# Ledger of designs, part 12: peptides against a protein of PDB entry 7VSI

Target 1, 32 residues: chain A of PDB entry 7VSI
Amino acid sequence: EDISEDPSWARVVNLNALLMMAVAVFLWGFYA

## One batch from the design tools (peptide; made by RFdiffusion4, then SolubleMPNN)

Design b1_p11_7_s3 (from b1_p11_7, 5 letters changed)
Fold by OpenDDE base, seed 4:
Structure b1_p11_7_s3 (fold): chain B 32 residues (1-32), chain A 11 residues (1-11)
Amino acid sequence: as target 1 above (32 residues)
Amino acid sequence: ELAKKIHELLF
């Protein structure tokens, strides 16, 4: 299976991953 | 409130 990433989409995914982690931390901090 | 607490935590 080809798991190669397009560099531009890789950056978009990474930025969204960081955003999602930030949101998760905010939710954790709010409810914990 | 939350943003203020985050600010206090970071600085």
Scores: peptide ipSAE 0.041, ipTM 0.507, DockQ to the pose 0.139
Fold by OpenDDE base, seed 3:
Structure b1_p11_7_s3 (fold): chain B 32 residues (1-32), chain A 11 residues (1-11)
Amino acid sequence: as target 1 above (32 residues)
Amino acid sequence: ELAKKIHELLF
């Protein structure tokens, strides 16, 4: 199966991943 | 490698 990424969408997904991780860290820091 | 393993598990 081909799991290669389009370079433009790879950047979009990576940026969203970073944002989601930051949000998760803040939620964890606040509630845990 | 890890990403490929996760992919193989999910699909």
Scores: peptide ipSAE 0.025, ipTM 0.383, DockQ to the pose 0.024
Fold by OpenDDE base, seed 2:
Formats: C-alpha cells, structure tokens, sequence
Structure b1_p11_7_s3 (fold): chain B 32 residues (1-32), chain A 11 residues (1-11)
C-alpha cells in the first residue's frame, strides 16, 4: 500500500509538530 | 520576561 503524504496535509502536520516542540521548550524553560 | 530572554538567546 502506498504511504505517500498529501503535500498540503504534510505541511499542516509539520507546522503543528514545530508548534508543539516550541510549546514544550517554553514549558521546559519555564519550570527548569 | 520570556520574550526578553528569547531575545537575549537569539541575538
């Protein structure tokens, strides 16, 4: 089965991943 | 503030 990503949804997922990573860094930085 | 600390880190 083909597992190729739709390029528009891939972009949305990647942007959300980056946003979640930034939030995690901010939370870590706040409590560390 | 967080924004000022980020600024200090990046520049």
Amino acid sequence: as target 1 above (32 residues)
Amino acid sequence: ELAKKIHELLF
Scores: peptide ipSAE 0.039, ipTM 0.491, DockQ to the pose 0.128
Fold by OpenDDE base, seed 1:
Structure b1_p11_7_s3 (fold): chain B 32 residues (1-32), chain A 11 residues (1-11)
Amino acid sequence: as target 1 above (32 residues)
Amino acid sequence: ELAKKIHELLF
């Protein structure tokens, strides 16, 4: 099966992943 | 403040 991503949506997903990671780090830094 | 601590860590 082809698991290749649409380049435009791949970028959106990657940006959201980075945003979620940043939020997680901020929460970790504040509460841990 | 978290922001101040982050600033201290980065600079």
Scores: peptide ipSAE 0.043, ipTM 0.508, DockQ to the pose 0.147

Design b1_p11_7_s4 (from b1_p11_7, 6 letters changed)
Fold by OpenDDE base, seed 3:
Structure b1_p11_7_s4 (fold): chain B 32 residues (1-32), chain A 11 residues (1-11)
Amino acid sequence: as target 1 above (32 residues)
Amino acid sequence: SLAEEIYKKLF
């Protein structure tokens, strides 16, 4: 319970995490 | 480019 997430903010964070991972992969793939 | 400068700063 101490580290449980609010469902609405969990979705927002997860979507942002996916977007950031996609951006990171494109940057790595293009410039590395 | 800006993306290239950010990339060089992060990696």
Scores: peptide ipSAE 0.040, ipTM 0.503, DockQ to the pose 0.094
Fold by OpenDDE base, seed 1:
Structure b1_p11_7_s4 (fold): chain B 32 residues (1-32), chain A 11 residues (1-11)
Amino acid sequence: as target 1 above (32 residues)
Amino acid sequence: SLAEEIYKKLF
């Protein structure tokens, strides 16, 4: 079965994933 | 704060 992603939306999702990780790290760094 | 409440859920 094909699980490949649309390249443009893959970039959007990946950028949001990186942003979410950065936010999580900042929350951890500030409140931990 | 909202951030603190979210933090408590996530970490």
Scores: peptide ipSAE 0.042, ipTM 0.507, DockQ to the pose 0.091
Fold by OpenDDE base, seed 4:
Structure b1_p11_7_s4 (fold): chain B 32 residues (1-32), chain A 11 residues (1-11)
Amino acid sequence: as target 1 above (32 residues)
Amino acid sequence: SLAEEIYKKLF
């Protein structure tokens, strides 16, 4: 089984991961 | 708020 990432989708996932982390930090900063 | 209660538990 090959679990290697498709490069195009890897970038999409990574960008979304960064956005979600940023949103989480802002929510933390706002409420805590 | 609910978020504050959760955050207080997490941190």
Scores: peptide ipSAE 0.036, ipTM 0.465, DockQ to the pose 0.095
Fold by OpenDDE base, seed 2:
Structure b1_p11_7_s4 (fold): chain B 32 residues (1-32), chain A 11 residues (1-11)
Amino acid sequence: as target 1 above (32 residues)
Amino acid sequence: SLAEEIYKKLF
C-alpha cells in the first residue's frame, strides 16, 4: 500500500528500464 | 566519443 506503484508511472519506469538495458547491451557489445 | 567515456566510467 505505502510502497505500491502508481500504474501510469510504473509503465513509464518500466519502459525506461528496458530502454536503458538495451543501451547498456549495445555499449557493452560495441566497446567490450 | 561521449559513449566511450561513459563506458569507461561504467565498466
Scores: peptide ipSAE 0.042, ipTM 0.509, DockQ to the pose 0.093

Design b1_p11_8_s1 (from b1_p11_8, 8 letters changed)
Fold by OpenDDE base, seed 5:
Structure b1_p11_8_s1 (fold): chain B 32 residues (1-32), chain A 11 residues (1-11)
Amino acid sequence: as target 1 above (32 residues)
Amino acid sequence: LSELLLLLSAL
């Protein structure tokens, strides 16, 4: 309970993490 | 990696 994730917010955070990683890969691929 | 670090430092 102390550090347990709410399932709906966990999904939102995970999707945002995937989007941020995709953007980072595109930036790396284009400029590096 | 060095170029990626430069990108992050400029952000």
Scores: peptide ipSAE 0.098, ipTM 0.636, DockQ to the pose 0.077
Fold by OpenDDE base, seed 4:
Structure b1_p11_8_s1 (fold): chain B 32 residues (1-32), chain A 11 residues (1-11)
Amino acid sequence: as target 1 above (32 residues)
Amino acid sequence: LSELLLLLSAL
């Protein structure tokens, strides 16, 4: 079974991951 | 650290 990621969806997931990390850092910076 | 843990608990 091929478990390799679809390259287009991999980009979408990676971009969302980066955005979530950025938001998390800003929340940490503001509240912590 | 407590503030960070509170933020993480909201996820």
Scores: peptide ipSAE 0.100, ipTM 0.642, DockQ to the pose 0.089
Fold by OpenDDE base, seed 1:
Structure b1_p11_8_s1 (fold): chain B 32 residues (1-32), chain A 11 residues (1-11)
Amino acid sequence: as target 1 above (32 residues)
Amino acid sequence: LSELLLLLSAL
C-alpha cells in the first residue's frame, strides 16, 4: 500500500504545523 | 516548567 503523501495536502499539513509551532512558542513566551 | 505543563494540560 502506498502511504506517500498527496503533495497538496502535505503542504496544508506542513503550514498548519508551522502555525501551531509559532502559536505554541508565543504562548510559552507569554505565560511561562 | 509548571506553567508550560499547565498550558499543555489545557489543550
Scores: peptide ipSAE 0.098, ipTM 0.638, DockQ to the pose 0.083
Fold by OpenDDE base, seed 3:
Formats: C-alpha cells, sequence, structure tokens
Structure b1_p11_8_s1 (fold): chain B 32 residues (1-32), chain A 11 residues (1-11)
C-alpha cells in the first residue's frame, strides 16, 4: 500500500504522541 | 477555552 505504516515506526510515533499529549495536558494545567 | 487558545497562539 502506498501509505502503509511500518509497524515498528508506528509504535514509536504512537508512543511519542502519548508523551506529547501528556506534556500538553500538564502545560494546560499549569498555564490555563 | 480562551486560555487554551492563548497557549496555542504563543506556541
Amino acid sequence: as target 1 above (32 residues)
Amino acid sequence: LSELLLLLSAL
């Protein structure tokens, strides 16, 4: 498939997405 | 919401 994800990189991206969401929530909690 | 929008504008 032209837009298929490599499973290993998909996991890395998903973990980073979760970390980014956690950081965003703490920033929101601190400044908002 | 307004405070969140301010944070996004400063990012």
Scores: peptide ipSAE 0.092, ipTM 0.623, DockQ to the pose 0.078

Design b1_p11_8_s2 (from b1_p11_8, 9 letters changed)
Fold by OpenDDE base, seed 3:
Structure b1_p11_8_s2 (fold): chain B 32 residues (1-32), chain A 11 residues (1-11)
Amino acid sequence: as target 1 above (32 residues)
Amino acid sequence: TSAALLLLAAL
């Protein structure tokens, strides 16, 4: 089974992960 | 607090 990521999609996923982490920190800081 | 933690776990 090939579990290798396409490098272009890996970048998109990583950028979305960073955005989600930033949103999570703001939500935690504001509501928790 | 609890609702915010659940939102963070789903994010």
Scores: peptide ipSAE 0.077, ipTM 0.628, DockQ to the pose 0.109
Fold by OpenDDE base, seed 4:
Structure b1_p11_8_s2 (fold): chain B 32 residues (1-32), chain A 11 residues (1-11)
Amino acid sequence: as target 1 above (32 residues)
Amino acid sequence: TSAALLLLAAL
């Protein structure tokens, strides 16, 4: 079984991870 | 701070 990540979906997942981290930092900054 | 940490844990 190939466990290699598809480069297109890797990019989508990485962008979503960055967006979630940005939202988390904004929520922390607003409610802290 | 506690409310902010709970929001981060729920995200």
Scores: peptide ipSAE 0.076, ipTM 0.627, DockQ to the pose 0.107
Fold by OpenDDE base, seed 2:
Structure b1_p11_8_s2 (fold): chain B 32 residues (1-32), chain A 11 residues (1-11)
Amino acid sequence: as target 1 above (32 residues)
Amino acid sequence: TSAALLLLAAL
């Protein structure tokens, strides 16, 4: 259990990861 | 390309 994630913070991190991927794809598609 | 890569590296 030493590496178990808090379920609330896991959700925040996952949503931020999705947002970052969407921004990354937009920047790549528009400026690359 | 270079500007987009710099923005991705800074994010």
Scores: peptide ipSAE 0.080, ipTM 0.625, DockQ to the pose 0.103
Fold by OpenDDE base, seed 5:
Structure b1_p11_8_s2 (fold): chain B 32 residues (1-32), chain A 11 residues (1-11)
Amino acid sequence: as target 1 above (32 residues)
Amino acid sequence: TSAALLLLAAL
């Protein structure tokens, strides 16, 4: 099975990762 | 630090 990323889904995953990192930083800043 | 580790574990 090829494990190469589809370029369109790779972009969606990367944008979601950036959004999750931003939320994590806000939660860290508020509760830590 | 403990709160930061709990937040990281919940992510």
Scores: peptide ipSAE 0.072, ipTM 0.622, DockQ to the pose 0.104

Design b1_p11_8_s3 (from b1_p11_8, 8 letters changed)
Fold by OpenDDE base, seed 3:
Structure b1_p11_8_s3 (fold): chain B 32 residues (1-32), chain A 11 residues (1-11)
Amino acid sequence: as target 1 above (32 residues)
Amino acid sequence: LSELLKLLSLL
């Protein structure tokens, strides 16, 4: 299917998303 | 809110 995810790259993207979310939360907690 | 907007402006 055209919009199907490769499972290996899906994991890489998800891990990076979680890292970005964690950084965003710490920035919010520190500066807001 | 203004502080969050300042953070976003760094991007």
Scores: peptide ipSAE 0.080, ipTM 0.625, DockQ to the pose 0.080
Fold by OpenDDE base, seed 5:
Structure b1_p11_8_s3 (fold): chain B 32 residues (1-32), chain A 11 residues (1-11)
Amino acid sequence: as target 1 above (32 residues)
Amino acid sequence: LSELLKLLSLL
């Protein structure tokens, strides 16, 4: 309970993390 | 890595 995540916000954070990782990979692939 | 760091420096 102390460090447990709210399931709805956990999903939002996970989706944003995946999107940011995808953007980072595209930037690396194109410019690096 | 140096090119990636250059990209980050623009933020």
Scores: peptide ipSAE 0.082, ipTM 0.627, DockQ to the pose 0.075
Fold by OpenDDE base, seed 4:
Structure b1_p11_8_s3 (fold): chain B 32 residues (1-32), chain A 11 residues (1-11)
Amino acid sequence: as target 1 above (32 residues)
Amino acid sequence: LSELLKLLSLL
């Protein structure tokens, strides 16, 4: 069974992860 | 929400 990530979808997931972290930091900065 | 975000800042 191949558990390797598709490189194109890996980039999409990584970009979404970075976006979510950035949004979380800005929410923290605004409310805390 | 602010208290939750403060707790998350510890991570």
Scores: peptide ipSAE 0.080, ipTM 0.636, DockQ to the pose 0.117
Fold by OpenDDE base, seed 1:
Structure b1_p11_8_s3 (fold): chain B 32 residues (1-32), chain A 11 residues (1-11)
Amino acid sequence: as target 1 above (32 residues)
Amino acid sequence: LSELLKLLSLL
């Protein structure tokens, strides 16, 4: 089965990953 | 590190 990533959904996933990393940094900065 | 682990425990 082909597990190749769709380029359009890849951008959506990557943008969400960046947002989640930013949130994680703010949570770390506030609580840790 | 302990505080970060506490944050991870909430997931």
Scores: peptide ipSAE 0.081, ipTM 0.625, DockQ to the pose 0.082

Design b1_p11_8_s4 (from b1_p11_8, 8 letters changed)
Fold by OpenDDE base, seed 3:
Structure b1_p11_8_s4 (fold): chain B 32 residues (1-32), chain A 11 residues (1-11)
Amino acid sequence: as target 1 above (32 residues)
Amino acid sequence: VSEALLRLSAL
């Protein structure tokens, strides 16, 4: 079973991950 | 959101 990612979808997922991490940091910072 | 998930479970 190949676990290799499609480079285009990998980029989309990585950008979404960064956005979600930014939102999480803002939430943490807001309630901290 | 639940106090930012208890501030990430206090890390």
Scores: peptide ipSAE 0.070, ipTM 0.612, DockQ to the pose 0.089
Fold by OpenDDE base, seed 2:
Structure b1_p11_8_s4 (fold): chain B 32 residues (1-32), chain A 11 residues (1-11)
Amino acid sequence: as target 1 above (32 residues)
Amino acid sequence: VSEALLRLSAL
């Protein structure tokens, strides 16, 4: 229970993770 | 990164 993820913050983190993945793919696509 | 941001700003 102490390490249970809050559902609201989980969503925020997941959306940011997807955003960072999109940025990484963008940078890879243009510079690698 | 800066060049990537410039490319995005041109859209």
Scores: peptide ipSAE 0.063, ipTM 0.576, DockQ to the pose 0.090
Fold by OpenDDE base, seed 5:
Structure b1_p11_8_s4 (fold): chain B 32 residues (1-32), chain A 11 residues (1-11)
Amino acid sequence: as target 1 above (32 residues)
Amino acid sequence: VSEALLRLSAL
């Protein structure tokens, strides 16, 4: 499939996405 | 943490 993800890299990307969203929310909570 | 959760709940 032209858009299929490698399961190991999909996990790494998803974990990084969750960490980035958490950091963004905490920065908003602290500075806004 | 508590204030961040309150802001998140307001979305």
Scores: peptide ipSAE 0.067, ipTM 0.585, DockQ to the pose 0.170
Fold by OpenDDE base, seed 4:
Structure b1_p11_8_s4 (fold): chain B 32 residues (1-32), chain A 11 residues (1-11)
Amino acid sequence: as target 1 above (32 residues)
Amino acid sequence: VSEALLRLSAL
């Protein structure tokens, strides 16, 4: 069975991942 | 966070 990810949901998850990564890098850059 | 916002506003 091909567990294909829904392309619209995949984009939402990827955008959230990028946002969280950007926030993490921002906090690291300023406080670490 | 507040310090980060201040640093960002200075750019």
Scores: peptide ipSAE 0.056, ipTM 0.569, DockQ to the pose 0.164

## One batch from the design tools (peptide; made by RFdiffusion4, then SolubleMPNN)

Design b1_p12_1_s1 (from b1_p12_1, 6 letters changed)
Fold by OpenDDE base, seed 2:
Parts: sequence; C-alpha cells; structure tokens
Structure b1_p12_1_s1 (fold): chain B 32 residues (1-32), chain A 12 residues (1-12)
Amino acid sequence: as target 1 above (32 residues)
Amino acid sequence: DELLALGVAVLL
C-alpha cells in the first residue's frame, strides 16, 4: 500500500506515457 | 539516428 498508485494520477501518467511513445514512433519513423 | 530520435522523444 505504501507504493500504491492513486488511480486518477495513474491514468494521467499512463496517458502521458502513451503520448510520449506515439511521439517517439513518429520521430523514429520520420528520421530513421 | 534511431537512438537519437527516441532519446529526444523520451526527454521532451
């Protein structure tokens, strides 16, 4: 429980992670 | 090139 994630902030972090992955794939696809 | 693009994306 000490390192448990708050559900609402977990969603925010996960969505940001997915957005960053999408940007990473875009940059890789465009420049590689 | 590929690692650079991925690194930039992670840091932004």
Scores: peptide ipSAE 0.127, ipTM 0.716, DockQ to the pose 0.107
Fold by OpenDDE base, seed 3:
Structure b1_p12_1_s1 (fold): chain B 32 residues (1-32), chain A 12 residues (1-12)
Amino acid sequence: as target 1 above (32 residues)
Amino acid sequence: DELLALGVAVLL
């Protein structure tokens, strides 16, 4: 089965990944 | 601590 990403869902996943990374950085910055 | 903050951020 092909594991290639659908372009629209790839964009959604990438944006959510960036949001999660931003939240992680703020939590790290606050507690570390 | 740092690991707790990162773990929470990933799981939420």
Scores: peptide ipSAE 0.124, ipTM 0.716, DockQ to the pose 0.107
Fold by OpenDDE base, seed 4:
Structure b1_p12_1_s1 (fold): chain B 32 residues (1-32), chain A 12 residues (1-12)
Amino acid sequence: as target 1 above (32 residues)
Amino acid sequence: DELLALGVAVLL
């Protein structure tokens, strides 16, 4: 499939997404 | 505020 994800990069993206969500929660918790 | 913190987090 043309738009299929490379499995190795999918893991990197998913881990970065989780880190970004954690940063978002900390920013919300600290400044809101 | 809450909206500002969420906006910053999305754009980082």
Scores: peptide ipSAE 0.120, ipTM 0.713, DockQ to the pose 0.109
Fold by OpenDDE base, seed 5:
Order: sequence, then C-alpha cells, then structure tokens
Structure b1_p12_1_s1 (fold): chain B 32 residues (1-32), chain A 12 residues (1-12)
Amino acid sequence: as target 1 above (32 residues)
Amino acid sequence: DELLALGVAVLL
C-alpha cells in the first residue's frame, strides 16, 4: 500500500514511458 | 553507436 500507484497517474506515466522509449529507439535507429 | 545508446539510457 505504501508504494501503490494511483491508477490514473499510473496510466499517464506508462504512456509517457512508451512514447519516450519509441523516440529513443528512433533516434538510436537513425543515428547509430 | 554505443555512446548514443548510453545517452538514451541516462535520459530514460
């Protein structure tokens, strides 16, 4: 319970994480 | 390259 996530913010964070990973992979794929 | 991959890892 102490480290439980609020479901709404968990979704926002997860979506942002996926977007950041996608951008990172595209940068790596294009320049590396 | 490896350096770019490390930079990505730091930012994420």
Scores: peptide ipSAE 0.111, ipTM 0.691, DockQ to the pose 0.106

Design b1_p12_1_s2 (from b1_p12_1, 8 letters changed)
Fold by OpenDDE base, seed 1:
Structure b1_p12_1_s2 (fold): chain B 32 residues (1-32), chain A 12 residues (1-12)
Amino acid sequence: as target 1 above (32 residues)
Amino acid sequence: VLARLLGLLVLL
């Protein structure tokens, strides 16, 4: 497929996305 | 407070 991702970098991006969501929920939960 | 509780309910 033309839009295929390298599996190693896909994992890094996905883990980073999960961490960002966790931080966002933390900030909203305690400071909003 | 209510909006936060509703947001948590949607996410869980």
Scores: peptide ipSAE 0.060, ipTM 0.574, DockQ to the pose 0.188
Fold by OpenDDE base, seed 4:
Structure b1_p12_1_s2 (fold): chain B 32 residues (1-32), chain A 12 residues (1-12)
Amino acid sequence: as target 1 above (32 residues)
Amino acid sequence: VLARLLGLLVLL
């Protein structure tokens, strides 16, 4: 089986990762 | 408050 990422879904996952990191930083900055 | 400030400092 091929374990390589589909380029379009790789982009979606990377964008979601960046958004999640940004939200985590804001929550830490203001609510921790 | 101190832990928050240190966390922000590390992220900068």
Scores: peptide ipSAE 0.063, ipTM 0.599, DockQ to the pose 0.217
Fold by OpenDDE base, seed 3:
Structure b1_p12_1_s2 (fold): chain B 32 residues (1-32), chain A 12 residues (1-12)
Amino acid sequence: as target 1 above (32 residues)
Amino acid sequence: VLARLLGLLVLL
């Protein structure tokens, strides 16, 4: 419980991670 | 081009 993630914030973090990866792959694919 | 090639290489 001490290091357990709040389920709502875990979802927000996961969605942000997916968004960042999508943007990174787009920038790599388009500009590199 | 180099960054793209290195990216593909890392994924292999």
Scores: peptide ipSAE 0.056, ipTM 0.576, DockQ to the pose 0.133
Fold by OpenDDE base, seed 2:
Structure b1_p12_1_s2 (fold): chain B 32 residues (1-32), chain A 12 residues (1-12)
Amino acid sequence: as target 1 above (32 residues)
Amino acid sequence: VLARLLGLLVLL
């Protein structure tokens, strides 16, 4: 309740975070 | 080059 996450939306956000990190690693690996 | 090496080291 307080500031706790809905478990289904927490999963969606976590998966999006992982996708963004993977894309960032690929861009860094190619351009940096 | 150094930043790339440090990045790989952290991931190990």
Scores: peptide ipSAE 0.057, ipTM 0.564, DockQ to the pose 0.173

Design b1_p12_1_s3 (from b1_p12_1, 8 letters changed)
Fold by OpenDDE base, seed 5:
Structure b1_p12_1_s3 (fold): chain B 32 residues (1-32), chain A 12 residues (1-12)
Amino acid sequence: as target 1 above (32 residues)
Amino acid sequence: DEALRLGLAVLA
């Protein structure tokens, strides 16, 4: 319960996490 | 750029 997630904000965080990972991979791939 | 690559590699 202490670390439970609100479902709506969980989706927002997950989407942002995926976007950040995608950008990170593209930057890594472009400059590597 | 090298620092960025290393940072992204650590975070990924």
Scores: peptide ipSAE 0.079, ipTM 0.641, DockQ to the pose 0.111; fails the geometry check
Fold by OpenDDE base, seed 1:
Structure b1_p12_1_s3 (fold): chain B 32 residues (1-32), chain A 12 residues (1-12)
Amino acid sequence: as target 1 above (32 residues)
Amino acid sequence: DEALRLGLAVLA
């Protein structure tokens, strides 16, 4: 079974993951 | 709110 990622969509997912983590940290920091 | 903060802490 091949689970390798398409390079273009891998970058999109990685960028969205970084943005989501940044938002989560700011929400945690502000409301904690 | 506590559950949300703990969830964000784990994911961050």
Scores: peptide ipSAE 0.080, ipTM 0.643, DockQ to the pose 0.119
Fold by OpenDDE base, seed 3:
Structure b1_p12_1_s3 (fold): chain B 32 residues (1-32), chain A 12 residues (1-12)
Amino acid sequence: as target 1 above (32 residues)
Amino acid sequence: DEALRLGLAVLA
């Protein structure tokens, strides 16, 4: 209840998290 | 470069 997510903002956060992870993976791969 | 690589490895 108190820590429940708003479904619209949950999607926004999740999409941004995936974008950040993708960028991080490419940076890691590029500099590895 | 090495610091960035290690940082990304820790976060992943």
Scores: peptide ipSAE 0.078, ipTM 0.637, DockQ to the pose 0.111
Fold by OpenDDE base, seed 4:
Structure b1_p12_1_s3 (fold): chain B 32 residues (1-32), chain A 12 residues (1-12)
Amino acid sequence: as target 1 above (32 residues)
Amino acid sequence: DEALRLGLAVLA
């Protein structure tokens, strides 16, 4: 069973993860 | 609100 990620979709997922973390940090900074 | 801030702090 191959569990390797497709490189193109791996980039999309990583970019989404970074975007979500950045938004979370700004929300934390705004309300804290 | 505080729970949301704590959650964001954990994820950040």
Scores: peptide ipSAE 0.081, ipTM 0.645, DockQ to the pose 0.119

Design b1_p12_1_s4 (from b1_p12_1, 7 letters changed)
Fold by OpenDDE base, seed 4:
Structure b1_p12_1_s4 (fold): chain B 32 residues (1-32), chain A 12 residues (1-12)
Amino acid sequence: as target 1 above (32 residues)
Amino acid sequence: SELLALGRLVLA
């Protein structure tokens, strides 16, 4: 299926997602 | 406030 993810890029995207969530939580914590 | 911080975060 063409909608399936490439495993290597899936890891990169997932890591970036986690980093973005962490940054978001820190920004929330700092400015709240 | 928590809600304002969340709003700013989402819009950033």
Scores: peptide ipSAE 0.070, ipTM 0.601, DockQ to the pose 0.099
Fold by OpenDDE base, seed 1:
Structure b1_p12_1_s4 (fold): chain B 32 residues (1-32), chain A 12 residues (1-12)
Amino acid sequence: as target 1 above (32 residues)
Amino acid sequence: SELLALGRLVLA
């Protein structure tokens, strides 16, 4: 089973992951 | 705790 990623979509996913992590850290830092 | 808050945030 091939789980290789398309490079362009991999970048989109990775950038969104980083953005979500940043938002999560801010929410945690502000409300916790 | 901060760690619990992080866990709750992830599960929200």
Scores: peptide ipSAE 0.070, ipTM 0.585, DockQ to the pose 0.123
Fold by OpenDDE base, seed 2:
Structure b1_p12_1_s4 (fold): chain B 32 residues (1-32), chain A 12 residues (1-12)
Amino acid sequence: as target 1 above (32 residues)
Amino acid sequence: SELLALGRLVLA
């Protein structure tokens, strides 16, 4: 009911967030 | 140039 996260999906989302940040840093580093 | 690159990343 609440906005509390499912632990397994929270881990998946956090991992994807880290991957996206890594990709963003590489793109920034490549084009800046 | 860093700010421009960051902007392009956010908008992409």
Scores: peptide ipSAE 0.071, ipTM 0.597, DockQ to the pose 0.097
Fold by OpenDDE base, seed 3:
Formats: C-alpha cells, sequence, structure tokens
Structure b1_p12_1_s4 (fold): chain B 32 residues (1-32), chain A 12 residues (1-12)
C-alpha cells in the first residue's frame, strides 16, 4: 500500500516521463 | 558512437 500511486499524480509523472524520453531520443539522435 | 552519445546525455 505504501508503494501505491495516486491516479492523478501517476498521470502527471507518466506524461513527464514521456516528455523526458522524447527529449532524450532527440538529443541521442543529434549527438550520435 | 551510440553509447558515447548516451553517456554524454546522462552526464549532462
Amino acid sequence: as target 1 above (32 residues)
Amino acid sequence: SELLALGRLVLA
């Protein structure tokens, strides 16, 4: 239970994770 | 090349 996620914050975290991954992919592609 | 780019990304 202590590791359970609040649904609203889970969505915020997931969207930020996707944004960071997208930026990382473009940086990888640019410098590779 | 790919691994070097990933390394630079992580360290930045």
Scores: peptide ipSAE 0.069, ipTM 0.593, DockQ to the pose 0.091

Design b1_p12_2_s1 (from b1_p12_2, 6 letters changed)
Fold by OpenDDE base, seed 1:
Structure b1_p12_2_s1 (fold): chain B 32 residues (1-32), chain A 12 residues (1-12)
Amino acid sequence: as target 1 above (32 residues)
Amino acid sequence: SEELLKLSLQLA
């Protein structure tokens, strides 16, 4: 409970995390 | 190469 998140902002953060990971993979795939 | 992967590991 002490580290619980607001559900709406949790989804926003999780979506951005996935997008950042995808961008990182594409950059790695293109330049490495 | 694995340059960006190695860079990512260094920054993590």
Scores: peptide ipSAE 0.069, ipTM 0.568, DockQ to the pose 0.091
Fold by OpenDDE base, seed 4:
Structure b1_p12_2_s1 (fold): chain B 32 residues (1-32), chain A 12 residues (1-12)
Amino acid sequence: as target 1 above (32 residues)
Amino acid sequence: SEELLKLSLQLA
């Protein structure tokens, strides 16, 4: 099986990863 | 909690 990422879904995953990191930083900044 | 947020950052 080829485990290579589909480029379209790779972008969706990367965008969500970036958004989650941003949310995490804001939560850290607000509560910690 | 604040401590949990700090710890989670260390693990990232």
Scores: peptide ipSAE 0.068, ipTM 0.574, DockQ to the pose 0.107
Fold by OpenDDE base, seed 3:
Parts: structure tokens; C-alpha cells; sequence
Structure b1_p12_2_s1 (fold): chain B 32 residues (1-32), chain A 12 residues (1-12)
């Protein structure tokens, strides 16, 4: 309860996290 | 790697 997330915003945050990780992997693959 | 570190520092 104290650290519970709103389900809708939890999904938004999770999607953004996945997108950022994907971008990071592509940058790593291309430049490193 | 050093290149990965350089990239991370550029983003910070």
C-alpha cells in the first residue's frame, strides 16, 4: 500500500523503461 | 568497455 503504484502509470513507466533499454542496446551495438 | 563508458558519460 505504502509503495503501491497506480496500475495505469505503472504500465506507462514500464513501457518507457523497455523503450529506453532497447535504445541503449542499439546504441551499444552500434557504437561499442 | 571504455566505449560504453564514454557513451554513458555523454548521456549524463
Amino acid sequence: as target 1 above (32 residues)
Amino acid sequence: SEELLKLSLQLA
Scores: peptide ipSAE 0.067, ipTM 0.571, DockQ to the pose 0.077
Fold by OpenDDE base, seed 5:
Structure b1_p12_2_s1 (fold): chain B 32 residues (1-32), chain A 12 residues (1-12)
Amino acid sequence: as target 1 above (32 residues)
Amino acid sequence: SEELLKLSLQLA
């Protein structure tokens, strides 16, 4: 099975990952 | 603290 990514969707996933990590860090910093 | 992180690990 080929697990290589479509470049356009890879960018979308990467941006969403960065946003989710940022939100998680801010929540952690604020509440913990 | 790391309490929120510990909580998230329990939910995963």
Scores: peptide ipSAE 0.069, ipTM 0.562, DockQ to the pose 0.078

